Peptides against a protein of PDB entry 7SID. Designs and how they scored, part 41

Target 1, 151 residues: chain A of PDB entry 7SID
Amino acid sequence: LHMYLMLLKELPGEEYPLPMEDVLELLKPLSNVCSLYRRDQDVCKTILNHVLHVVKNLGQSNMDSENTRDAQGQFLTVIGAFWHLTKERKYIFSVRMALVNCLKTLLEADPYSKWAILNVMGKDFPVNEVFTQFLADNHHQVRMLAAESIN

## One batch from the design tools (peptide; made by RFdiffusion4, then SolubleMPNN)

Design b2_p14_4_s4 (from b2_p14_4 with H2E Q9K L14E)
Fold by OpenDDE base, seed 4:
Structure b2_p14_4_s4 (fold): chain B 151 residues (1-151), chain A 14 residues (1-14)
Amino acid sequence: as target 1 above (151 residues)
Amino acid sequence: SELEEIEEKLLAPE
């Protein structure tokens, strides 16, 4: 786990995006890792913080590429799962803050939610609509983070 | 689909 998380952390930023093939290879284990540690708040927080680099890479990719669509789908599935579990009040505020940062980065890459759509239990939820829900989060720091992200 | 299977695994009951 730690080695994998380190690889995610070391991904180049928006200025130096990785080839989509490399992004896909890094995303492949992600769903399994998230599933295994979904009840561990610290691990979930760390994962969400590190995958911010993945979002930056996805935003710089060619939308017409099959690999891009695949990577986007895999990533959004994970984010959707975290969001769903958040709605079920499974995560503490620090994890929710990390999730908000991911959603913020997604909106920066796709402000109109053309591709940034969470599919949860067969239903589509555009990230821009999902994001606004955190403005009413029970924890003040989460509300503050969400609010500053749209201003 | 593959994505649906991934989602199901992630959202499986604790």
Scores: peptide ipSAE 0.038, ipTM 0.688, DockQ to the pose 0.914
Fold by OpenDDE base, seed 3:
Structure b2_p14_4_s4 (fold): chain B 151 residues (1-151), chain A 14 residues (1-14)
Amino acid sequence: as target 1 above (151 residues)
Amino acid sequence: SELEEIEEKLLAPE
């Protein structure tokens, strides 16, 4: 776990995007790691904070590439799962804040939610619509973060 | 699909 988290942390930012093939390799174990540690709030927070770099990389790629679509799909599935579990009140505010940051980054990369769409239980939820729900979060810091992210 | 499997894995009860 720690090695994987370190690898995620060391991902280059928007200025130095990774080849999509490398992104795919990093995403392969992500779902398993998230599933295994879904009840560990600290690990989930850390994962969500680190995958911010992945979002930045996804925004720099060609959407017509099969690898890009695959990477986007895998990533969005994970984010969608975290969002779904958040709606079920499974995560504390600090994890939700990390999720909001991920959603914010997605919106920066895809303001019109052309590809940033969460599919949960067979239904599509554009990230821009999902994001607005956090404006009504029960925790004041989450609401504040969401509000700040709009501007 | 693979994506559906990932979602199911994450959302499945332990």
Scores: peptide ipSAE 0.038, ipTM 0.687, DockQ to the pose 0.907
Fold by OpenDDE base, seed 5:
Structure b2_p14_4_s4 (fold): chain B 151 residues (1-151), chain A 14 residues (1-14)
Amino acid sequence: as target 1 above (151 residues)
Amino acid sequence: SELEEIEEKLLAPE
């Protein structure tokens, strides 16, 4: 786990996006790691903070290849799972804060949710619609973070 | 699909 988290932390940011093939290699273990540690709030927060770099890489991609679609799909599946578990009240506010930051970054890359769509239990949820629900979050800091992201 | 299988794995009971 720690080795993988270290690799995610060292992922290049928006300034120098990785080749999509490299992004795919980093995403391959992600779903398994998230599944294994989904009940650990600290690990989930750390993962969500680190995958911000993945969102930046995906947003900088000008490719419409099979690899791009695959990477987007794998990433959105993980985000969708965190969203679903948030609706089930499984995560504390600090984890929800990290999730909102991921959604904010997705909206910056795809404001009209052309590809940023969460599929959860067979239903599609555009990220722009999902994001607005955090404006009514029970924790004031989550509401404030969501509100500042609209403008 | 493969993505659906990943989702189900993430949401499945431990």
Scores: peptide ipSAE 0.036, ipTM 0.679, DockQ to the pose 0.881
Fold by OpenDDE base, seed 2:
Structure b2_p14_4_s4 (fold): chain B 151 residues (1-151), chain A 14 residues (1-14)
Amino acid sequence: as target 1 above (151 residues)
Amino acid sequence: SELEEIEEKLLAPE
């Protein structure tokens, strides 16, 4: 786990996007790691914070390639799972804060949710619509963070 | 699909 998290942390930002092949390699274990530690609030928070770099890379990528679509799909599936579990009140506010940051970054890259769509249990949920739900979050800091992206 | 499998894995009861 720690080795994987370290790799995620060392991902370059928007200035130096990684080759999509490298992004895919990093995303491959992600679902397994998230699944294994989905009940660990601290690990989930750490994962969500580190994958922000992945979001930035995906936002700069060309949608024409199959690899890009694959990477985006894998990432969005993970985010969708976190969102779903959030709706079931499985995560504390600090994890939700990290999730909102991911969603915020996605909206910056895709404000009209052309590709940023969460598919959960066979249903599509555009990230812009998902994001608005956090404006009504039970925790004031989550609401505030969500509101910052709108104003 | 692969994405569906990933989702099922993440959302599976523990």
Scores: peptide ipSAE 0.036, ipTM 0.684, DockQ to the pose 0.909

Design b2_p14_5_s1 (from b2_p14_5, 4 letters changed)
Fold by OpenDDE base, seed 3:
Structure b2_p14_5_s1 (fold): chain B 151 residues (1-151), chain A 14 residues (1-14)
Amino acid sequence: as target 1 above (151 residues)
Amino acid sequence: SSELEAIEQKLLAP
């Protein structure tokens, strides 16, 4: 886990995107890691903070390739799961803060939610619609962060 | 799609 998290942390930003094949390789273990540590708030927070780099890389990729669609699917599945569990009040505010940052970054990359759509329990939820829900979060810092993203 | 759904369910499992 530690080495994987360090790898995520060391990913270059949006100015230096990775090839999609490298992103895919990085995403392959992500779902398993998230699943295994879904009850660990600190690990979830760390993961969400680090996957911001993945979002930046996805935004720079050709959306028409099979690899891009695969990467998007894997990533959005993870984000969707975190969002769903957040709705079920499974995560503390610091994890929700990290999730909001991920959603914000997704909206920056895809303002019209053309590909940034969360499929949870068979239903599609555009990230822009998901994001607005955090304006009503129970924690003031989460609401403030969400509001800053809109302004 | 089925694989992604399986992953989702894995993450959502209690």
Scores: peptide ipSAE 0.031, ipTM 0.689, DockQ to the pose 0.891; fails the geometry check
Fold by OpenDDE base, seed 2:
Structure b2_p14_5_s1 (fold): chain B 151 residues (1-151), chain A 14 residues (1-14)
Amino acid sequence: as target 1 above (151 residues)
Amino acid sequence: SSELEAIEQKLLAP
């Protein structure tokens, strides 16, 4: 886990997007890691903070590529899972803060949620619609972060 | 798509 998280942390940002093949390699173990540690608040927060680089890379890629769609799908599945568990009040505010940052980055790349759509339990939830729900979050810092993202 | 659904269910499992 530690090594994997370190690799995610060291990913290049928006200025230097990785080849999609490399992104896919990094995403392959992500779902398993998230599943294994879904009940660990600190690990979840760390994962969400580190995968911000993945979001930035995805936003710079050609959406018509099969590899891009694959990477987006894998990533959105994970984000959707965290969103679902957030709706079930499974995560503390610090994890929700990290999730909001991920959603914010997605909206920056796809403000109209053309591809940034969370599929949870067979239903589609555009990220722009999901994001607005955090304006009503129970924790003031989460609300403030969400508000900053749309102003 | 089916694979993604399976992954989601794995993540959301109790």
Scores: peptide ipSAE 0.035, ipTM 0.711, DockQ to the pose 0.890; fails the geometry check
Fold by OpenDDE base, seed 5:
Structure b2_p14_5_s1 (fold): chain B 151 residues (1-151), chain A 14 residues (1-14)
Amino acid sequence: as target 1 above (151 residues)
Amino acid sequence: SSELEAIEQKLLAP
């Protein structure tokens, strides 16, 4: 886990996207890691903070390739799972903060949710619609972060 | 896709 998290942390930012092939390789173990540690709040927070780099890479990619669609799908599946568990009140505010940051970054890359759509339990949830729900979060810091993202 | 759904279910499994 530690080595994998370090790898995620070392990803380049928005200005320097990785080749899609590298992104795909990085995403392969992500689902398994998230699944194993889904009940650990600190690990989940750390994962969400580090995958911000993946979001930035996906936002800079050409949406026309099969590899891009595959990468986006794999990533959005993970984000969707975290969001779903958030709806079930499984995560504390600090984890929700990290998730909001991921969603914010997605909206910056895709303001109209053309590709940023969470599919959870067979239903589609555009990120722009999902994001507004955090404006009503029970924790004031989460609401504030969400509000800042809209302004 | 069915593959993505399978991954989602794995993440959401108890």
Scores: peptide ipSAE 0.031, ipTM 0.683, DockQ to the pose 0.884; fails the geometry check
Fold by OpenDDE base, seed 1:
Structure b2_p14_5_s1 (fold): chain B 151 residues (1-151), chain A 14 residues (1-14)
Amino acid sequence: as target 1 above (151 residues)
Amino acid sequence: SSELEAIEQKLLAP
């Protein structure tokens, strides 16, 4: 886990996008890691903070590529799971803050939610619609972060 | 895809 988290942390940002093939390799273990540690708030927060780099990489990729679609799908599956568990009140505010930041970054890359769509339990939820739900979050900092992201 | 759905269900499992 620590090695994987370190790898995520060291992922280049927007200035140095990785080839999509490398992004795919990075994403392969992500779902398993998230599943295994879904009850660990600190690990979840760390993961969500680190995958912000992945979102930035995806936003600069060729959207017509099969590899891009594959990477997007794998990533969005994880985000969707975190969102679903958030709705079930499984995560503390700090994890929700990290999730909102991920959603914010997704909207920056895809303002119209053309590809940023969460599929949860077989249903599609555009990120722009999902994002607005955090405006009514129980924690004031989460609400404020969501509200600030609208502008 | 079916594969993605399977992964999602795995993450959501109790």
Scores: peptide ipSAE 0.034, ipTM 0.693, DockQ to the pose 0.867; fails the geometry check

Design b2_p14_5_s2 (from b2_p14_5 with E2S E9K L10K)
Fold by OpenDDE base, seed 3:
Structure b2_p14_5_s2 (fold): chain B 151 residues (1-151), chain A 14 residues (1-14)
Amino acid sequence: as target 1 above (151 residues)
Amino acid sequence: SSELEEIEKKLLAP
């Protein structure tokens, strides 16, 4: 876990996007790690904070390639799962803060939710719609972060 | 798509 988290942390920023092949390789263990540690708030927070770089990289890629679609799908599945579990009150505010940052980054990359759509339980939820729900979050810091993100 | 659904179920599992 520690090694994987370090790899996530050391990902290049928006200025230096990764090849999609590298993104895919990084995403391969992500779902398993998230699943295994889904009950660990600190690990989930850390993961969500680090995968911000993945979103930035996805935004720089050719959206019509098969690899890009696969990467987007894998990433959005993870984000969708965290969102769903958030709705089920499984995560504390700090994890929700990290999730909001991920959603914000997705909106920056895809303002019109062309590809940033969460599929949860067989239903599609545009990130725009999902994001606005955090404006009514029970924790004031989450609401504030969400409000700042739309300005 | 089926693979993604399985991943979702895995993450959402109790």
Scores: peptide ipSAE 0.039, ipTM 0.718, DockQ to the pose 0.896; fails the geometry check
Fold by OpenDDE base, seed 5:
Structure b2_p14_5_s2 (fold): chain B 151 residues (1-151), chain A 14 residues (1-14)
Amino acid sequence: as target 1 above (151 residues)
Amino acid sequence: SSELEEIEKKLLAP
């Protein structure tokens, strides 16, 4: 786990995106790691903080290639799962804040949710619509972070 | 895809 988290942390930012093939290789174990540690709040927070680099890489890539669509789908599935579990009140505020940061980064790359769409339980949820729900979060810091992201 | 759906189910499993 620690080695994988370090690999995620060392990803370059949006200024120097990785080749899509490298992104795909990094994403392969992500779903399994998230599944194994889904009940560990600290690990989930750490994962969400580190995958911000993946969001930045996806935002700088050409979404018309098959590999890009594959990487996008794998990543959005993980984010969608975290969002769904958040709706079921499974995560504390610090994890929700990390998720909001991921969603904020997605909106910066795709303001109109052309590709940033969460598919959860067979239904599509554009991130711009999902994001507004955090304006009504029970925790004041989450609401404030969401509000700052809009303005 | 069916593969992505399976991943989602894995993550959402109790």
Scores: peptide ipSAE 0.037, ipTM 0.708, DockQ to the pose 0.898; fails the geometry check
Fold by OpenDDE base, seed 2:
Structure b2_p14_5_s2 (fold): chain B 151 residues (1-151), chain A 14 residues (1-14)
Amino acid sequence: as target 1 above (151 residues)
Amino acid sequence: SSELEEIEKKLLAP
């Protein structure tokens, strides 16, 4: 876990987008890691904070290739899972804050949720609609963070 | 994608 998290953390910023192939390699173990540690609040927060770089890389890609769709799909599946568990009140505010940051980044890359769509339990949830729900979050800091994107 | 659906189920497993 530690090595993987370090790898995520050391991803180059938006100025140096990674090749999609590298992004895919990074995403391969992500679902398993998230699944394994889904009950650990601190690990989840850390994962969500580190995958922000992945979101930025995905947003910079303007190619509609199979690899791009694959990478987007894998990432969105993970985000969707975290969102779903959030709806079930499984995560504390700090984890939700990290999730909101991911969603904000997605919205910046795809404001109209053309590809940023969470498929949860067989249903599609555009990220822009999902994000709006955090404006009504029970925790004031989460609401404030969410509001920053629209103000 | 069937694969993505399976991943989701795994992540959402109790």
Scores: peptide ipSAE 0.046, ipTM 0.721, DockQ to the pose 0.893; fails the geometry check
Fold by OpenDDE base, seed 4:
Structure b2_p14_5_s2 (fold): chain B 151 residues (1-151), chain A 14 residues (1-14)
Amino acid sequence: as target 1 above (151 residues)
Amino acid sequence: SSELEEIEKKLLAP
């Protein structure tokens, strides 16, 4: 886990996007890792903070590529799962903060939610609509972070 | 896709 998280952390940002093939390789273990540690708040927070770099890379990629769509789908599935569990009040505020940052980064890459759509339990939820729900979060820091992202 | 649905089910499992 630690080695994997380190690799995610070292991923270049928007200025130096990786080939989509490399992004896919990094995403392959992600779903399994998230599933295994879904009840560990600290690990979830760390994962969400580190995958911010993945979002930045996805935003700079060719959206017409099959690999890009695959990478986007894998990533959005993970984010959707975290969001769904958040709705069920499974995560503490620090994890929700990290999730909001991911959603913010997604909106920066896709302001109109053309591809940033969470499919949860067979239903589609555009990230822009999902994001606004955090304005009513129970924790003040989460609300503040969400509000700052809109302004 | 079916693969994404399976991943979601795994992540959302109790």
Scores: peptide ipSAE 0.048, ipTM 0.720, DockQ to the pose 0.891; fails the geometry check

Design b2_p14_5_s3 (from b2_p14_5, 4 letters changed)
Fold by OpenDDE base, seed 4:
Structure b2_p14_5_s3 (fold): chain B 151 residues (1-151), chain A 14 residues (1-14)
Amino acid sequence: as target 1 above (151 residues)
Amino acid sequence: SSELQAIEEKLLAP
């Protein structure tokens, strides 16, 4: 886990996107790691904070390639799972805040949710619609973060 | 895809 988290943390910024093949390699373990530690709030928070770099890389890629669609799909599956579990009240506010930051970054890359669509339980949820739900979050800091992201 | 759905189900497992 620690080695994987380190790799995620060391991803270059938006200015220097990785080749999509490298992004795919980094995403391969992600679903397994998230599944194993889905009940650990601290690990989930850390993962969500580090995958912000992945979002930035995906946003800079050509959407027409099969590899890009594959990477986007793998990433969105993880985000969708976190969102779904959030609706089931499985995560504390700090994890939800990290998720909001991920969604914010997705909206910056895809403001019209052309590809940023969460498929959860067979249904599609555009990220822009998902994001607005956090404006009504039970925790004031989450609501404030969501509100600031819109303005 | 079906593969992505399988991953989702794994993540959402209680």
Scores: peptide ipSAE 0.034, ipTM 0.702, DockQ to the pose 0.880; fails the geometry check
Fold by OpenDDE base, seed 2:
Structure b2_p14_5_s3 (fold): chain B 151 residues (1-151), chain A 14 residues (1-14)
Amino acid sequence: as target 1 above (151 residues)
Amino acid sequence: SSELQAIEEKLLAP
């Protein structure tokens, strides 16, 4: 886990997008890691903070590529899972803060949620609609972060 | 896709 998280942390940002093949390689173990540690608040927060680089890379890629769609799908599945568990009140505010940052980055790349759509339990939830729900979060810092993202 | 759905279900499993 530590090694994997370190690799995610060291990913280049928006200025230096990785080849999609490399992104896919990094995403392959992500779902398993998230599943294994979904009940660990600290690990979840760390994962969400580190995958911000993945979001930035995805936003710079050609959306028509099969590999891009695959990477987006894998990533959005994970984000959707965290969103779902957040709706079930499974995560503390610090994890929700990290999730909001991920959603914010997605909206920056796709403000109209053309591809940034969370599929949870067979239903589609555009990220722009999901994001607005955090304006009513129970924790003031989460609300403030969400508000900053749309102002 | 079926694969993505399976992953989601795995993540959301009790």
Scores: peptide ipSAE 0.036, ipTM 0.708, DockQ to the pose 0.892; fails the geometry check
Fold by OpenDDE base, seed 3:
Structure b2_p14_5_s3 (fold): chain B 151 residues (1-151), chain A 14 residues (1-14)
Amino acid sequence: as target 1 above (151 residues)
Amino acid sequence: SSELQAIEEKLLAP
C-alpha cells in the first residue's frame, strides 16, 4: 500500500501528463486498494488526494481511444463508489473534502459532464449534479469548499 | 460494463 500511494503521489501534474497506457496500469490496482481500505478514513483521504493527478492526466487524453474509455470507467467507478458511500454517511468530513476536490477537478476537465458521469447502482449521475449536493453538506468546511468551486 | 459494475459492487460491499 505504501509504495502504491507513493507512486500516486509522485505522478506529474496536468502540465506533464502520462501516456494513457501508464495511467491505465496505475488504475488497475486502485479499485482493489480502495475496496480493501474503504473503512480506513486516513487511507481513503490519502487515496483521494493522490488520484487528483489521475484526473489531470485523463483530461489531457484523447477521449476516443479504447484505453481512455477504460481508464475513465475504472476511475469513475472508484469515485462513484466513494460518493455513494459518502451519501450513506460512511466518511468523515476530511474524506468528503478530498472527494469534493476530485469532483472539482473533474468539472474543470469536463465542464459539461460529457464523460464525467458516475454510474452508481445502474443510474447515471453527471458530476455537475453530484457536485451541487455538497453545497448542502453537514460540515461547514465541505460546504465552503464546494461553494468556492462555483464562485 | 459488467466488469465496472463488479468493481463497484466490490467497493460498496459491507
Scores: peptide ipSAE 0.033, ipTM 0.702, DockQ to the pose 0.892; fails the geometry check
Fold by OpenDDE base, seed 5:
Structure b2_p14_5_s3 (fold): chain B 151 residues (1-151), chain A 14 residues (1-14)
Amino acid sequence: as target 1 above (151 residues)
Amino acid sequence: SSELQAIEEKLLAP
């Protein structure tokens, strides 16, 4: 886990996207890691903070390739799972803060949710619609972060 | 896709 998290942390930012092939290789173990540690709040927070780099890379990519669609799908599946568990009140505010930051970054890359759509339990949820729900979060810091993202 | 659905189910499994 530690080595994998370090790898995620070392990903380049928005200005320097990775080749899609590298992104795909990085995403392969992500679902398994998230699944194993889904009940650990600190690990989940750390994962969500580090995958911000992946979001930035996906936002900079050409949407026309099969590899891009595959990478986006795999990533959105993970984000969707975290959101779903958030709806079930499984995560504390600090984890929700990290998730909001991921969603914010997605909206910056795709304001109209053309590709940023969470599929959870067979239903589609555009990120722009999902994001507005955090404006009504029970924790004031989460609401504030969400509000700042809209302004 | 069915593959993505399988991943989601694995992640959300108890």
Scores: peptide ipSAE 0.033, ipTM 0.697, DockQ to the pose 0.879

Design b2_p14_5_s4 (from b2_p14_5, 5 letters changed)
Fold by OpenDDE base, seed 2:
Parts: structure tokens; C-alpha cells; sequence
Structure b2_p14_5_s4 (fold): chain B 151 residues (1-151), chain A 14 residues (1-14)
């Protein structure tokens, strides 16, 4: 886990995006890692903080690429799962804040949710719609973070 | 895709 998290942390920024093939390789174990540690608040927060770099890479890629669609799908599946579990009140505010940051970054890359759509339990939820729900979060810091993204 | 759906189910299962 530690090594994997370190790899995620060391992803290059938007100024030098990774090849999509490399992104895919990093995403492959992500779902398994998230699944294993979904009940660990600290690990989840760390993961969400580190995958911000992945969002930046995905936002700059060509939508017509099969690898891009695959990577986006895998990533959005994980985000969707975190969101779903958030709705189930499984995560503390600090994890939710990390999730909001991911969603914010997604919206910056895809303001109209053309590809940033969470599919949860067979239903599609555009990230822009999902994001607005955090404006009504029970924790004031989460609400403030969400509001900051809009204003 | 089916693979993505399977991942989703795995993450969401209790």
C-alpha cells in the first residue's frame, strides 16, 4: 500500500501529463486498494488526495482514445463508489472534503459533465449534479469548500 | 463496461 500511495503522490502535474498507458497501469490496482481499505478513513483520505493528479491527467486526454475512456471509466467508478458510501454516511468530513476536491477538479476539466458522470447502481449521475449536494453537507467545512468552488 | 460494473459492485459491497 505504501509504495502504491507513493507512486500516486509522485504523479506529474498538469504541466507534464503522463501517457495514458501509464495512467491505466496505475489505475488497475486502485479499485482493489480502495475496496480493501474502504473502511479506513485515513487511507481513503490519502488515496483521494493523491488521485487528484490522475484527474488532471485525464482531463487533458483525447476522449476518442479507447485507453482514455477506459481510464476515465475506472477512475469514475472509484469516485462513484466513494460518493455512494458518503451518501451512506460512511466517511468523516475530512474524507468528504478530499472527495469534493476530486469532484471540483473533475468539473474544472469537464464543466458540463460530458464524460464526468458517475454510474452508481446502474444509474448515471453527472458530477455537476453530485457536486451540488455537498453544498448541503452536514459539516460546515465541507459546505464551505463546495461553495468556494462555485463562487 | 461489464468490468467497470464489476468493480463498482466490489467497492460497494458490505
Amino acid sequence: as target 1 above (151 residues)
Amino acid sequence: SKEIEEIEKKLLEP
Scores: peptide ipSAE 0.036, ipTM 0.702, DockQ to the pose 0.900; fails the geometry check
Fold by OpenDDE base, seed 1:
Structure b2_p14_5_s4 (fold): chain B 151 residues (1-151), chain A 14 residues (1-14)
Amino acid sequence: as target 1 above (151 residues)
Amino acid sequence: SKEIEEIEKKLLEP
């Protein structure tokens, strides 16, 4: 786990986008790691904070390529799962803060939710609609972060 | 896709 988290942390930022093939390889174990540690708040927070680099890379790629669509789908599945578990009150505020930052970054890359759509239990949820739900979060810091992200 | 659906199911398992 530590090695994988370090790999995520050391990903190049928006200035140096990764080849999509490398992004796909990085995403392959992500769902398994998230599933295994879904009950560990600290690990989930760390994962969500580190995958921000993935969002930035996906936003700069050719959206018409099959590999890009595949990478986007795999990533959005993980985000959708975190969102779903958040609705079930499974995560503390610090994890929700990290999730909001991911959603914010997605909206910056895709303001109209053309590809940023969460599919949860067979139903589609555009990120722009999902994001607004955090304006009513029970924790004041989460509400503030969501509100500031819109402005 | 079927692959995404399988991943989602795994993540959401109790």
Scores: peptide ipSAE 0.033, ipTM 0.697, DockQ to the pose 0.900
Fold by OpenDDE base, seed 5:
Structure b2_p14_5_s4 (fold): chain B 151 residues (1-151), chain A 14 residues (1-14)
Amino acid sequence: as target 1 above (151 residues)
Amino acid sequence: SKEIEEIEKKLLEP
């Protein structure tokens, strides 16, 4: 886990996009790691903070290739899972704030949710619709962060 | 895809 988190932390951000092939290699173990540590609040927060670089990288990528669609799908599946578990009140506010930051970054890359769509249990949820729900979060800091993102 | 569905199931597993 520590080694993988270190690799995610060192991932270049928006200014230096990686080849999509490299992004795919980094995403391959992500779902497994998230699954194993889904009940650990600190690990989930760390993962969500680190994958911000992945979102920024995907936002600058050409969406026409099969590899891009594959990477996009794998990433959105992970975000969708965190969203689903958040709705089930499985995460504390600090984890939800990290998730909001991911959603904010997605909206910056795709303001109209053309590709930023979460599929959870067979149902599609555009990120813009998902994001607005955090405006009504029970924790004031989460609501504030969400509000700042749309202003 | 089938792969994405399998990933989702693993992540959402109780």
Scores: peptide ipSAE 0.034, ipTM 0.697, DockQ to the pose 0.920
Fold by OpenDDE base, seed 4:
Structure b2_p14_5_s4 (fold): chain B 151 residues (1-151), chain A 14 residues (1-14)
Amino acid sequence: as target 1 above (151 residues)
Amino acid sequence: SKEIEEIEKKLLEP
């Protein structure tokens, strides 16, 4: 876990996007890691903070490639799962804060939610609609972060 | 895809 988290943390930003093949390799273990540690608030927070780099890479890729669609799908599945579990009140505010930051970054890459759509239990939820729900979060800091992100 | 759905199910399991 530690080594994997370090790799995620050290990913290049938007200025130096990785080849999609490399992104896919990094995403392969992500779902398993998230599943294993889904009940660990600290690990989930750390993962969500580090995957921000993945979002930046995905946002700059050509949407026409199969690898891009695959990477986007795998990533969105993870985000969708975190969101769904958030709706079930499984995560503390600090994890929700990290999730909001991920959603914000997704919207920056895809403001109109052309590809940033969460599919949870067979239903589609555009990220822009998902994001607005955090304006009504029970924790004031989460609401504030969501509100600031809109401006 | 079916693969994505399987991953989702795994992540959402109690």
Scores: peptide ipSAE 0.036, ipTM 0.708, DockQ to the pose 0.893; fails the geometry check

